Peptides against a protein of PDB entry 3T7K. Designs and how they scored, part 215

Target 1, 248 residues: chain A of PDB entry 3T7K
Amino acid sequence: KAEKILARFNELPNYDLKAVCTGCFHDGFNEVDIEILNQLGIKIFDNIKETDKLNCIFAPKILRTEKFLKSLSFEPLKFALKPEFIIDLLKQIHSKKDKLSQININLFDYEINGINESIISKTKLPTKVFERANIRCINLVNDIPGGVDTIGSVLKAHGIEKINVLRSKKCTFEDIIPNDVSKQENGGIFKYVLIVTKASQVKKFTKLINDRDKNETILIVEWNWCVESIFHLNVDFTSKKNVLYQKK

## One batch from the design tools (peptide; made by RFdiffusion4, then SolubleMPNN)

Design b2_p28_8_s2 (from b2_p28_8, 12 letters changed)
Fold by OpenDDE base, seed 1:
Structure b2_p28_8_s2 (fold): chain B 248 residues (1-248), chain A 28 residues (1-28)
Amino acid sequence: as target 1 above (248 residues)
Amino acid sequence: KELEKKLEEAQLAGDDKTAAELEKKLKE
């Protein structure tokens, strides 16, 4: 059926998209449409796996979903597209009236607002955003909204190698891990990096660290600090937004 | 705090309906 539908076109584009969807296409695609998309070089996956070499995300806008956040770690993210790309494409293909010899859909017309070429270009860098920021090992409180597994998975996708989960009520100084990064001469390295949810946790951890390891550098942030860093694919250490405590 | 937790979970999971409902509740 897909072949018959596509036979009216003299030339078919190859979009070369390996994509996931978030915030759209919850009901999936029918078998015919999947086959049509496959013939056009568009393959849609249900889940993100590194082995699939995904290069595209479909979403209506910038979202803070796990899939969207992880898509910014693709190597590279080639396209971030609105679902209207697929909708318009399929609509054109299924249209019986238009003796269209060619499919006239431009990917660049469907870019997600806020994901510009600057963001896309950063996904081509050999390093991840937190790696560039000299954040390799972090401490994460166990009561974080969204869960430590999901949050941890996103952070790992963006270059954090080790995530230490802290039991906020029972943790001691010995439970806190240092950010083991070689001191590069020109970059501010924080010895202790923590993601917390409450002001009480800030007070607790600052006290524990300052009492036992005096004069060390500390960075305590909210999850939103990580989200903003991912959305920009850059850590701005000059911004105090979503920073709860900083000691340089 | 519980609503905020649920909102973050819904957002991360891509549950837009639940997220929208929770956002409305948090603004009230």
Scores: peptide ipSAE 0.296, ipTM 0.827, DockQ to the pose 0.352
Fold by OpenDDE base, seed 5:
Structure b2_p28_8_s2 (fold): chain B 248 residues (1-248), chain A 28 residues (1-28)
Amino acid sequence: as target 1 above (248 residues)
Amino acid sequence: KELEKKLEEAQLAGDDKTAAELEKKLKE
């Protein structure tokens, strides 16, 4: 059926998209449409796997979803597109009235607002955002909204190698891991990096660290600090936004 | 705090409907 539908076109574009969707297409696609998209070089996956070499995300806007956040770690992310791209494409293909010899839909017309070329270009870098920021090992409180697994997975996708989960109520100094990074020429290194949810945790962890390991550098942030860093694919250490405690 | 937690969970999961409802509640 897909072949018959596409036969009316003299030339078919190859969009070369390997994509996931978030915030759209909850019901998926029918078999015919999937085949049509495949013929146009558009393959949509249900989940993110590294082996699939995903290069595209469909979403109506910038979202805080796991999929969207991870899409910014694609190597590279070629396109972040609104779902209207697929909708308009399929609409044009299924149209009986248009004696269209060619499909005339440009990917660039459907870019998600706020994902600009600067962001896309950073996904071509050989390093991940937290790697560039000299954050390799972090401490994460166990009561974080969204769960340690999901949050940890996103952080790992963006270059954090080790996630240490802290039991906030029972945590001792010995449970806190250092950010074991060799001093790179252009970046400040925090010995202890923590993601917390409460002010009480800030007080607790700062005390534990300062009492046992005096004069060490500490960075305590909220999850939003990570999200913003991901959205910009850059860590801004000059910003105090979402930073709960910083000792340089 | 509980609503915020639920919102974050919904957002991360891609549950847009739940997220929208929670956002509305948090603004009220």
Scores: peptide ipSAE 0.317, ipTM 0.834, DockQ to the pose 0.371
Fold by OpenDDE base, seed 4:
Structure b2_p28_8_s2 (fold): chain B 248 residues (1-248), chain A 28 residues (1-28)
Amino acid sequence: as target 1 above (248 residues)
Amino acid sequence: KELEKKLEEAQLAGDDKTAAELEKKLKE
């Protein structure tokens, strides 16, 4: 059926998209539409797997979903597109009225607002955002909204190598791991990096660290700090936004 | 606090409907 539908076109584009969807297409696609998309070089996957070499995300806007956040770690992310790309494409293909000899849909017309070329270009870098920021090992409180597994998975996708989960009420200084990054000359390296959820945790961890390891650098942030860093594919250490405690 | 946790979970999961409902409740 898909072949018959596409036979009216003299030339078919190859979009070469390996994509996931978030915030759209919850009902999926019918078999015919999937086949049509496949013939146009558009493959949509249900889940993110590294082996699939995904290069595209479909979303109506910037979202803080696991899929969207992880899409910014694709190598590279070639396109971040609105779902209207697929909708308009399929609409054009299924249209019986217009003897369209060619599919006239341009990917660039469907870019997600806020995902600009600067962001896309950063996904071509050989390093991940937190790697560039000299953050390799972090401490994560166990009561973080969203769960440590999901949060941890996103962070790992963006270059965090080790995630130490802290039992917020029971942890001691010995449970806190240092950010083991080789002293690079020009970058402010924080020895302790923590993601926390509340002010009481800031007080607790600052006390534990300062009492036992005096004069060390500490960065305590909210999850939103990570989200913003991912959205920009850059860590801005000059910003105090979502930073709960910083000791240089 | 429980609502905030549920909101973050819904947002991360891509459950837009639940997230929107929770956001409304939190503003209230």
Scores: peptide ipSAE 0.390, ipTM 0.865, DockQ to the pose 0.345
Fold by OpenDDE base, seed 3:
Structure b2_p28_8_s2 (fold): chain B 248 residues (1-248), chain A 28 residues (1-28)
Amino acid sequence: as target 1 above (248 residues)
Amino acid sequence: KELEKKLEEAQLAGDDKTAAELEKKLKE
């Protein structure tokens, strides 16, 4: 059936998209539409796997979903597109009124607001955002909303190598791991990096660290600090936004 | 705090329906 539908076109584009969806297409696609999309070089995956070499995300806007956050770690992310791209494409293909010899849909007309070329270009870099920021090992509290597995997975996708989960009520200084990174020229390295959820945790961890390892650098942030860093594919150490405690 | 936690979980999971419901409750 898909072949019959597409036979009316003289030339078919090859979009070469390997995509995931978030915040859209919850009901999926029917078999015919999936086949049509496949013929146009658009393959939609249910989950993110590195082996699939994903290069595209469909979403109505910038979202803080696991899929969206991880899409910014694609190598590279070629396109971040609104779902209207697929909707308009399928509409045009199924249209009986338009004697269209060609599919006329421009990908650039469907870019997600806020994901510009500057962001896309950063996904071509050989390093990940937290790697560039000299954050290799972090401490994560176990009571973080979203769960340590989901949060940890996102952070690892963006260059964090080791995630130490802290039991906030029972942890001691010995449970806190240092950010073991080689000194790079011109970059401030924080020895201890922590993601926390509560002010009480800030007080606890700062005390534990300062009592046992005086004069060391500490960075304690909220999850939103990570989210914003991912959205910009850049860590701004000059910003105090979402930073709960900083000792240089 | 519990509602906020659930909202964050729903958002991360991409559960837009649940997230929308929770956002509505938080505005009330």
Scores: peptide ipSAE 0.289, ipTM 0.824, DockQ to the pose 0.410

Design b2_p28_8_s3 (from b2_p28_8, 12 letters changed)
Fold by OpenDDE base, seed 3:
Structure b2_p28_8_s3 (fold): chain B 248 residues (1-248), chain A 28 residues (1-28)
Amino acid sequence: as target 1 above (248 residues)
Amino acid sequence: DKLKKELEEAQLAGDDKKAEELEKQLEE
């Protein structure tokens, strides 16, 4: 069926997209449309796997979903596109009216607002955003919204190697892991990095660390700090936004 | 606090309908 539909076109584009969707196409695609998309070089996956070499995300806007956040770790992310790309493409293909000899859809017309070329270019870097920021090991409180597994998965996708989960009510200093990174000359390396949810946790962890390991560097942030860093593919240590405690 | 937590969970999970509903509730 898909072959018959596409036979009316003299030339078919090859978009070379390996994509996931978030915030759109909840009902999926029918078999014919999937076949059509495949013939146009558009393959849509249900989940993110590194082996699939994904290069595209479909979303209506910038989202805080696991898929969207992880898409910014693609190597590289080639396109971040609105779902209207697929909608318009399929509409043109299924259109009975015009013997269209050619499919004329420009990918650049469907870019997600806020994902610019600067962001896309950063996905071509050999390092991940937190790797560049010298954050290798972090402490994460167990009561974080979204769950430690989801949050941890996103953070790992962006270069964090080790995630230590802290039981906020029962943890001691010995449960807190240091951010073991090689001293780079120009970057403020924090020995202890923590993601917390409450002010009480800030007080607790700062006390535990300061009492046992005096004069060490501490960074305590909320999840929004991570999200903003991912959205910009850059950690701005000069900003106090979403930073709950910082000791240099 | 509860609504904010639920919103974050919905956002991360990709439950757009729930997220939108929760956002409206937080704005009210």
Scores: peptide ipSAE 0.281, ipTM 0.812, DockQ to the pose 0.443
Fold by OpenDDE base, seed 2:
Structure b2_p28_8_s3 (fold): chain B 248 residues (1-248), chain A 28 residues (1-28)
Amino acid sequence: as target 1 above (248 residues)
Amino acid sequence: DKLKKELEEAQLAGDDKKAEELEKQLEE
């Protein structure tokens, strides 16, 4: 059926998209439409796997979903597109209008607002955003919304190598791991990096660290700090936004 | 704090309807 539908076109584009969807197409696609998309070089996956070499995300806007956040770690992310791309494409293909020589849908007309070429270009870098920021090992509180697995997975996708989960009520200084990064001359290396959810945790961890390892550098942030860093694919250490405690 | 937590969870999960509802509640 898909072949018959596509036979009306003299030439078919190859979009070469390996994509996931978030915030759209919750009901999926019918078998015919999936086949049509496949013939056009558009493959949609249900989940993110590294082996699939995903290069595209479909979303109506910038979202804070796991899929969207991880899409910014694709190597590279080639396209971030609105779902209207697929909608208009399928609409044109299913149209009963006269034989069309070519499908007239341009990918660039469907870019997600806020994901510009600057962001896309950063996904081509050989390093991940937190790697560039000299953050390799972090401490994560166990009561973080969304769960340590989801949050941890996103962070790892963006260059965090080791995630130490802290039990906020039972943790001691010995449970806190250092960020094992060689001291670079350019500064900005924190020995202890923590993601927390509450002000009480800030007080607790700062006390534990300062009492046992005096004069060491500490960075304590909220999850929003990570999200903003991912959205920009850059860590801005000059900003105090979402930073709960910083000691240089 | 509870609503904020639920919002973060909804956002991460991609539950847009729930997220929008929670956002409205936080604005009220």
Scores: peptide ipSAE 0.367, ipTM 0.857, DockQ to the pose 0.364
Fold by OpenDDE base, seed 5:
Structure b2_p28_8_s3 (fold): chain B 248 residues (1-248), chain A 28 residues (1-28)
Amino acid sequence: as target 1 above (248 residues)
Amino acid sequence: DKLKKELEEAQLAGDDKKAEELEKQLEE
């Protein structure tokens, strides 16, 4: 059925998109539309797997979803597109009125607002955002909204190698892991990096670390610090935004 | 604190409707 529908076109584009969707297409696509999209080089996946070499995200806007955040770790992210791309494409294909010799849909007309070429270009870098920032090992409190698995998965996608989960009420200094990185040229190295949710945790961890490992560098941030770093694909150590405690 | 937690959870899960609702509640 898809072949019959597409037979009216003399030439079919190959968009070469391997995509996931977030904030759109919750009901999925019918079999015919999936087949049509496949013939146009558009493959939509339900979940993110590294083996799929995903290069595209569909979303109505910048979102704080796991999928959207992870899409910025694609190698590279070629396109971040509004769902209207698919909608308009399918609408044009299903239209019976005009013998369209060609599909005339330009991907660049459907870019998500705020995902510019600067962001896209950074996804072509050989390193991940936290790797560039010399953050490889972090401590994460267990009571973080969204759960340690989801948060940890996003962080790992962006270059965090080790996620140490801290039991906020029971943890001791011995439970806190250092950020074991060699002094690289780019950015300040913090020996201890922690993501916390409460001011009480800041007080606790700063005390534990300062009492046992005096004069070491400490970075304590909120989850929003990570999100902003991901959205910009850059860690700004000059910003105090979402930083709860910093000792250089 | 509870609303903020729920908002972050909704955002991460992709529950846009719930997230929007919670955002409105936090602004009030």
Scores: peptide ipSAE 0.379, ipTM 0.859, DockQ to the pose 0.354
Fold by OpenDDE base, seed 1:
Structure b2_p28_8_s3 (fold): chain B 248 residues (1-248), chain A 28 residues (1-28)
Amino acid sequence: as target 1 above (248 residues)
Amino acid sequence: DKLKKELEEAQLAGDDKKAEELEKQLEE
C-alpha cells in the first residue's frame, strides 16, 4: 500500500534520519505511515540505543526529558526537528488533490528553536561535554528527583564515567569519591564534584570534606547545572547559576 | 521543595502538562 501511494511521485527524497521522539507522537504511527517514512529514509525508534547510531530527534521545543537530553550526545546529532515535519510530509503524501511530481518539504524549515548550528557542531567533537570540563567521577545524592538511574544515564551519555550514589543521611567522608582527572594546565579541576538537592546537603558535604581533606577543590551543583551544560554543550565555570558551593 | 521535586520528575518523564502546571504553582 505504501508503494502504491508513493508511486505517484517521480522522485523520492532520502532524508537519512534515525530518530527518536519526545513530547510528540505518543500514539505512534500506523503501519502504512511507518512504511512510507522508511521509504523516505526516516526511521523512528522507540528507545535510544548506541548501536542504532541515532542522528535525529523530534520534539516540539527544547525539553528536559531524558530522550532530549541524551539526543544532544548523539555522534553527531544531525537534526533536531519539530514534529510538524512528519505531519506535513505525511499530509502531502496522502493528498490526492495535488498532482505533485515531487515532495517539497525541506528539513531546515522545521528546526527546533534554540538548537542552532553551533550546538549541532559541538556534537561532532570527539569528546563529551563533561569530559571537556574535566569531570569524570561525580557524587550523586540518592534522593534526587527523577531517580539516580535516569539522571545517571543522562550524565554517562555526556561523558561522566563513574557515578557514586550517596546516601544523604548516612554517608561519611569515606563514601565520597574523588574526581580522578589528570591535571590539565588550562582547565579547572575539582577534586570533589557533587550533585545535591538541598542546602542541608551542601553544609553536610562541605563539612565532611573540609574536616578530612583540607584545602581541596569542591564543586557542588544542582541538577539544573547539568541540564544547562548539556543544552549548551559547554560547561561555563564563570557562571554561578545553579552552583551551590564552589571552592577553587 | 516538594513542588520542585515534582516538577523535575515531570520534566524528565515528558509530562508537559503537569510540568506547566507545577511551574505556575511555583511562580505564585
Scores: peptide ipSAE 0.370, ipTM 0.857, DockQ to the pose 0.301

Design b2_p28_8_s4 (from b2_p28_8, 17 letters changed)
Fold by OpenDDE base, seed 2:
Structure b2_p28_8_s4 (fold): chain B 248 residues (1-248), chain A 28 residues (1-28)
Amino acid sequence: as target 1 above (248 residues)
Amino acid sequence: DELKKKLEEAQLAGDDKEAAKLEEELKK
């Protein structure tokens, strides 16, 4: 059935998209449309797997979804597109009975607002955003909204190697892990990096660290600090936004 | 705190409808 529908075109584009969707197409696609998309070089996956070499995300806008955040770690992310790309494409394919020479849909017309070429270019870098920021090992409180597994998965996708989960009520200094990175002269390297949810946790962890390891560098941030860093694919250490405590 | 947790979960899951609902509740 898909072949019959596509037979009216003299040439078919190959978009070469391996994509996931977030915030759109919750009902999925019918079998015919899936086949049509496949013939056009558009493969949509349900989940993110590294082995699939995903290069595209469909979303109506920038979202805080796991899929969207992880899509910015694709190697590279080639396209971040609005769902209207698929809608218009399928509409064009289904609409006219007359032979069309070509499908006239340009990917660049459907870019998600805020995901510009600068962001896309950063996904081509050999390093991940937190790796570039010299953040390798972090401490994460166990009561983080969204869960430590989901948050941890996103962070790992972006270059965090080790995530230490802290039981906030029972945690001692010995439970806190240092960020084991080589000291670079000009790099803002923090010995202790923590993601917390509450002011009480800031007070607790700062006391524990300062009492036992005096004069060491500490960075305590909210999850939003990580999200913003991911959205920009850059860590801005000059910004105080979403930073709860900093000791240089 | 529970509402914030649910909101973050909805956002991470891509449940826009639930997220919108929770955002409205948090504004009250």
Scores: peptide ipSAE 0.278, ipTM 0.822, DockQ to the pose 0.340
Fold by OpenDDE base, seed 1:
Structure b2_p28_8_s4 (fold): chain B 248 residues (1-248), chain A 28 residues (1-28)
Amino acid sequence: as target 1 above (248 residues)
Amino acid sequence: DELKKKLEEAQLAGDDKEAAKLEEELKK
C-alpha cells in the first residue's frame, strides 16, 4: 500500500531522521504511515537508546519531559521539529488531487520555537554540558520529585558520571561524595555539588559539610537549575536563579 | 509541596494533561 501511494512521486526525499516523540503522537502511527515515513528516511523510536544514534525529536514546544531533556544530549541533535511536519507530510502524500511530482516540505519551517541553531550547534561539541562545567559527581536527595532514576538518567546523559543518592533524614557527612575533578586553572570547581528540594536540606548539608570540611566549595541547586542548564546547553555560574547555596 | 512534586512527575513523564491541570491548581 505504501509503495502504491508513493509511486506517484518521481523523486522521494531522504530526510535521514531517527526520532523520538514527546507531547505528541500518543496513539502512534498506522502501519501504512510508518512504512511511508520509513521510505522517506524517517524512523520513529519508542524509547531512547544510545545504540540507535537518534538525531531528532518531535514535540509541540520545549518540554520538561525526560525524552526532550535527553534529546538535547544527542550527538548531534540534527533537528527538533513540531509534529506538524509529519502531519503535513502525510497529508500531502495521501492527497489524491495534487499532481505533485515532488514532496515540497522544508524541515526548517517546522523547527520548535526556542531551539535555535546555537543550541543545535552545541550538541555537536565533544563534551556534555555538565562535563564542560566541571560537574562529574553529584549528590541527589532521595525524595526528589520525579524520582532519582529518571532524574539521574537525564543527568548522566548530560555528562554526570556519578550520582550519589542521599537519604535526607539519615545521611551523615561521610555519605556525601566530593566532585572529583582535577583542578583546571581557569574554571570554578565545586568540591561538593548537591541537588535538593527543601530549605531544610540546605541547612542540614551546609552544616554537615562546613563542620567537617571547612572552607570547601559548595554548590546546592534545585532541579530547575539543571533543567535550565540543559535547555541552554550551558551552565551559567553567574546566575543565582535556582541556586540555593553557593560557597566559592 | 505535594502539588509541585506531582507537577514535576507529570512533566518528566510527558503527561501534558495532568501537568496542565496541576499548573492551574498551583496558580490558584
Scores: peptide ipSAE 0.312, ipTM 0.842, DockQ to the pose 0.351
Fold by OpenDDE base, seed 4:
Structure b2_p28_8_s4 (fold): chain B 248 residues (1-248), chain A 28 residues (1-28)
Amino acid sequence: as target 1 above (248 residues)
Amino acid sequence: DELKKKLEEAQLAGDDKEAAKLEEELKK
């Protein structure tokens, strides 16, 4: 029983982690280990639900997984940790050799490389990354690798309110939705924001928009633009990386 | 195009093994 195993410790830490895993622990945990983790204030969930108030992600590194990308939208993300935290923790607990009176594992020693305090601090902001960038409504091509549902779910987690799926081969100007954001004074608002996959789509959509709605602002990006924005929890409009077309 | 699609799907799904295979195939 987990209780018997933990009884050797005088004091148990409470890590207060509500976590999901990605790129690790594919086989899950045994019942005893789950109970041990629960006693230490570590609860691991299979899926992301808003109601669970998740605050932690376990991953070996920065990943492009749905779970990892969504974890950066947690409110807040308290910790992004390597799986070695759990491994070392359980190893220490199961160790019979050392009469360890205390569990000596520091969460800060297991931070995922590239997820620094600056990133964590941004998850405490009252707004999401795309909300801060004045991107609320986007157009997404239907043939996007990864699928519109998964990509759409990630984007919504990060503050995009409306995702319009464009049938790349059949779409007309009337199918394209504007980014309906109130004119806030200080930020370049793009009227049309599109995520596309091919140069031919750029040509098509730029033509459709420019022919029907002249002089409007257009931002056409790749999925990688979104990913990079999420990884940094900041949209850099000065960067041309992954931007296929921009009209200010 | 199909390989790229599969790669992105694998990456998003967290199938690292499949993603690695697909990345290698795309480099050939």
Scores: peptide ipSAE 0.330, ipTM 0.843, DockQ to the pose 0.336
Fold by OpenDDE base, seed 5:
Structure b2_p28_8_s4 (fold): chain B 248 residues (1-248), chain A 28 residues (1-28)
Amino acid sequence: as target 1 above (248 residues)
Amino acid sequence: DELKKKLEEAQLAGDDKEAAKLEEELKK
């Protein structure tokens, strides 16, 4: 059926998209449309796997979803597109009226607002955002909204190698891991990096660390600090936004 | 705190409908 539908076109584009969807296409695609998309070089995957070499995300806007956040770690992310790309494409293909010799849909017309060339270009860098920021080992409180697994997975996708989960009510200083990063010449390295959810945790962890390791650098942030860093593919250490405690 | 947790969970999961609902509830 897909071949018959596409036979009316003299030339078919190859979009070369390996994509996931978030905030759209919850019902999926029918078999015919999947085949059509495949013939156009568009492959849609249900989940993110490194082996699939994903390069595209479909979403209506910038979202805080796991998939969207992880898509910014693709190597590279070639396109972040609105779902209307697929909708318009399929609509054009299924249209009986137009003696369309060619499919005339430009990917660039469907870019997600706020994902600009600067962001896309950063996905071509050989390093991940947190790696560039010299954050490799973090402490994460166990009561974080969204769950440690989901958040941890996103953070790992962006270059955090080790995530230590802290039991906020029972943790001691010995449970807190240092950010073991070799002093690179030009980057502010924090010995202790923590993601917390509430002010009481800030008080607790700062006390624990300062009592035992008084002269060390500490960064305590909210999850939003991570999200903003991911959205910009840059860590801004000059910003106090979403920073709960900082000791340099 | 519970609503914020649910919102974050919905957002991460891609449940836009639930997220929108929770956002409205948090504004009240």
Scores: peptide ipSAE 0.270, ipTM 0.818, DockQ to the pose 0.353

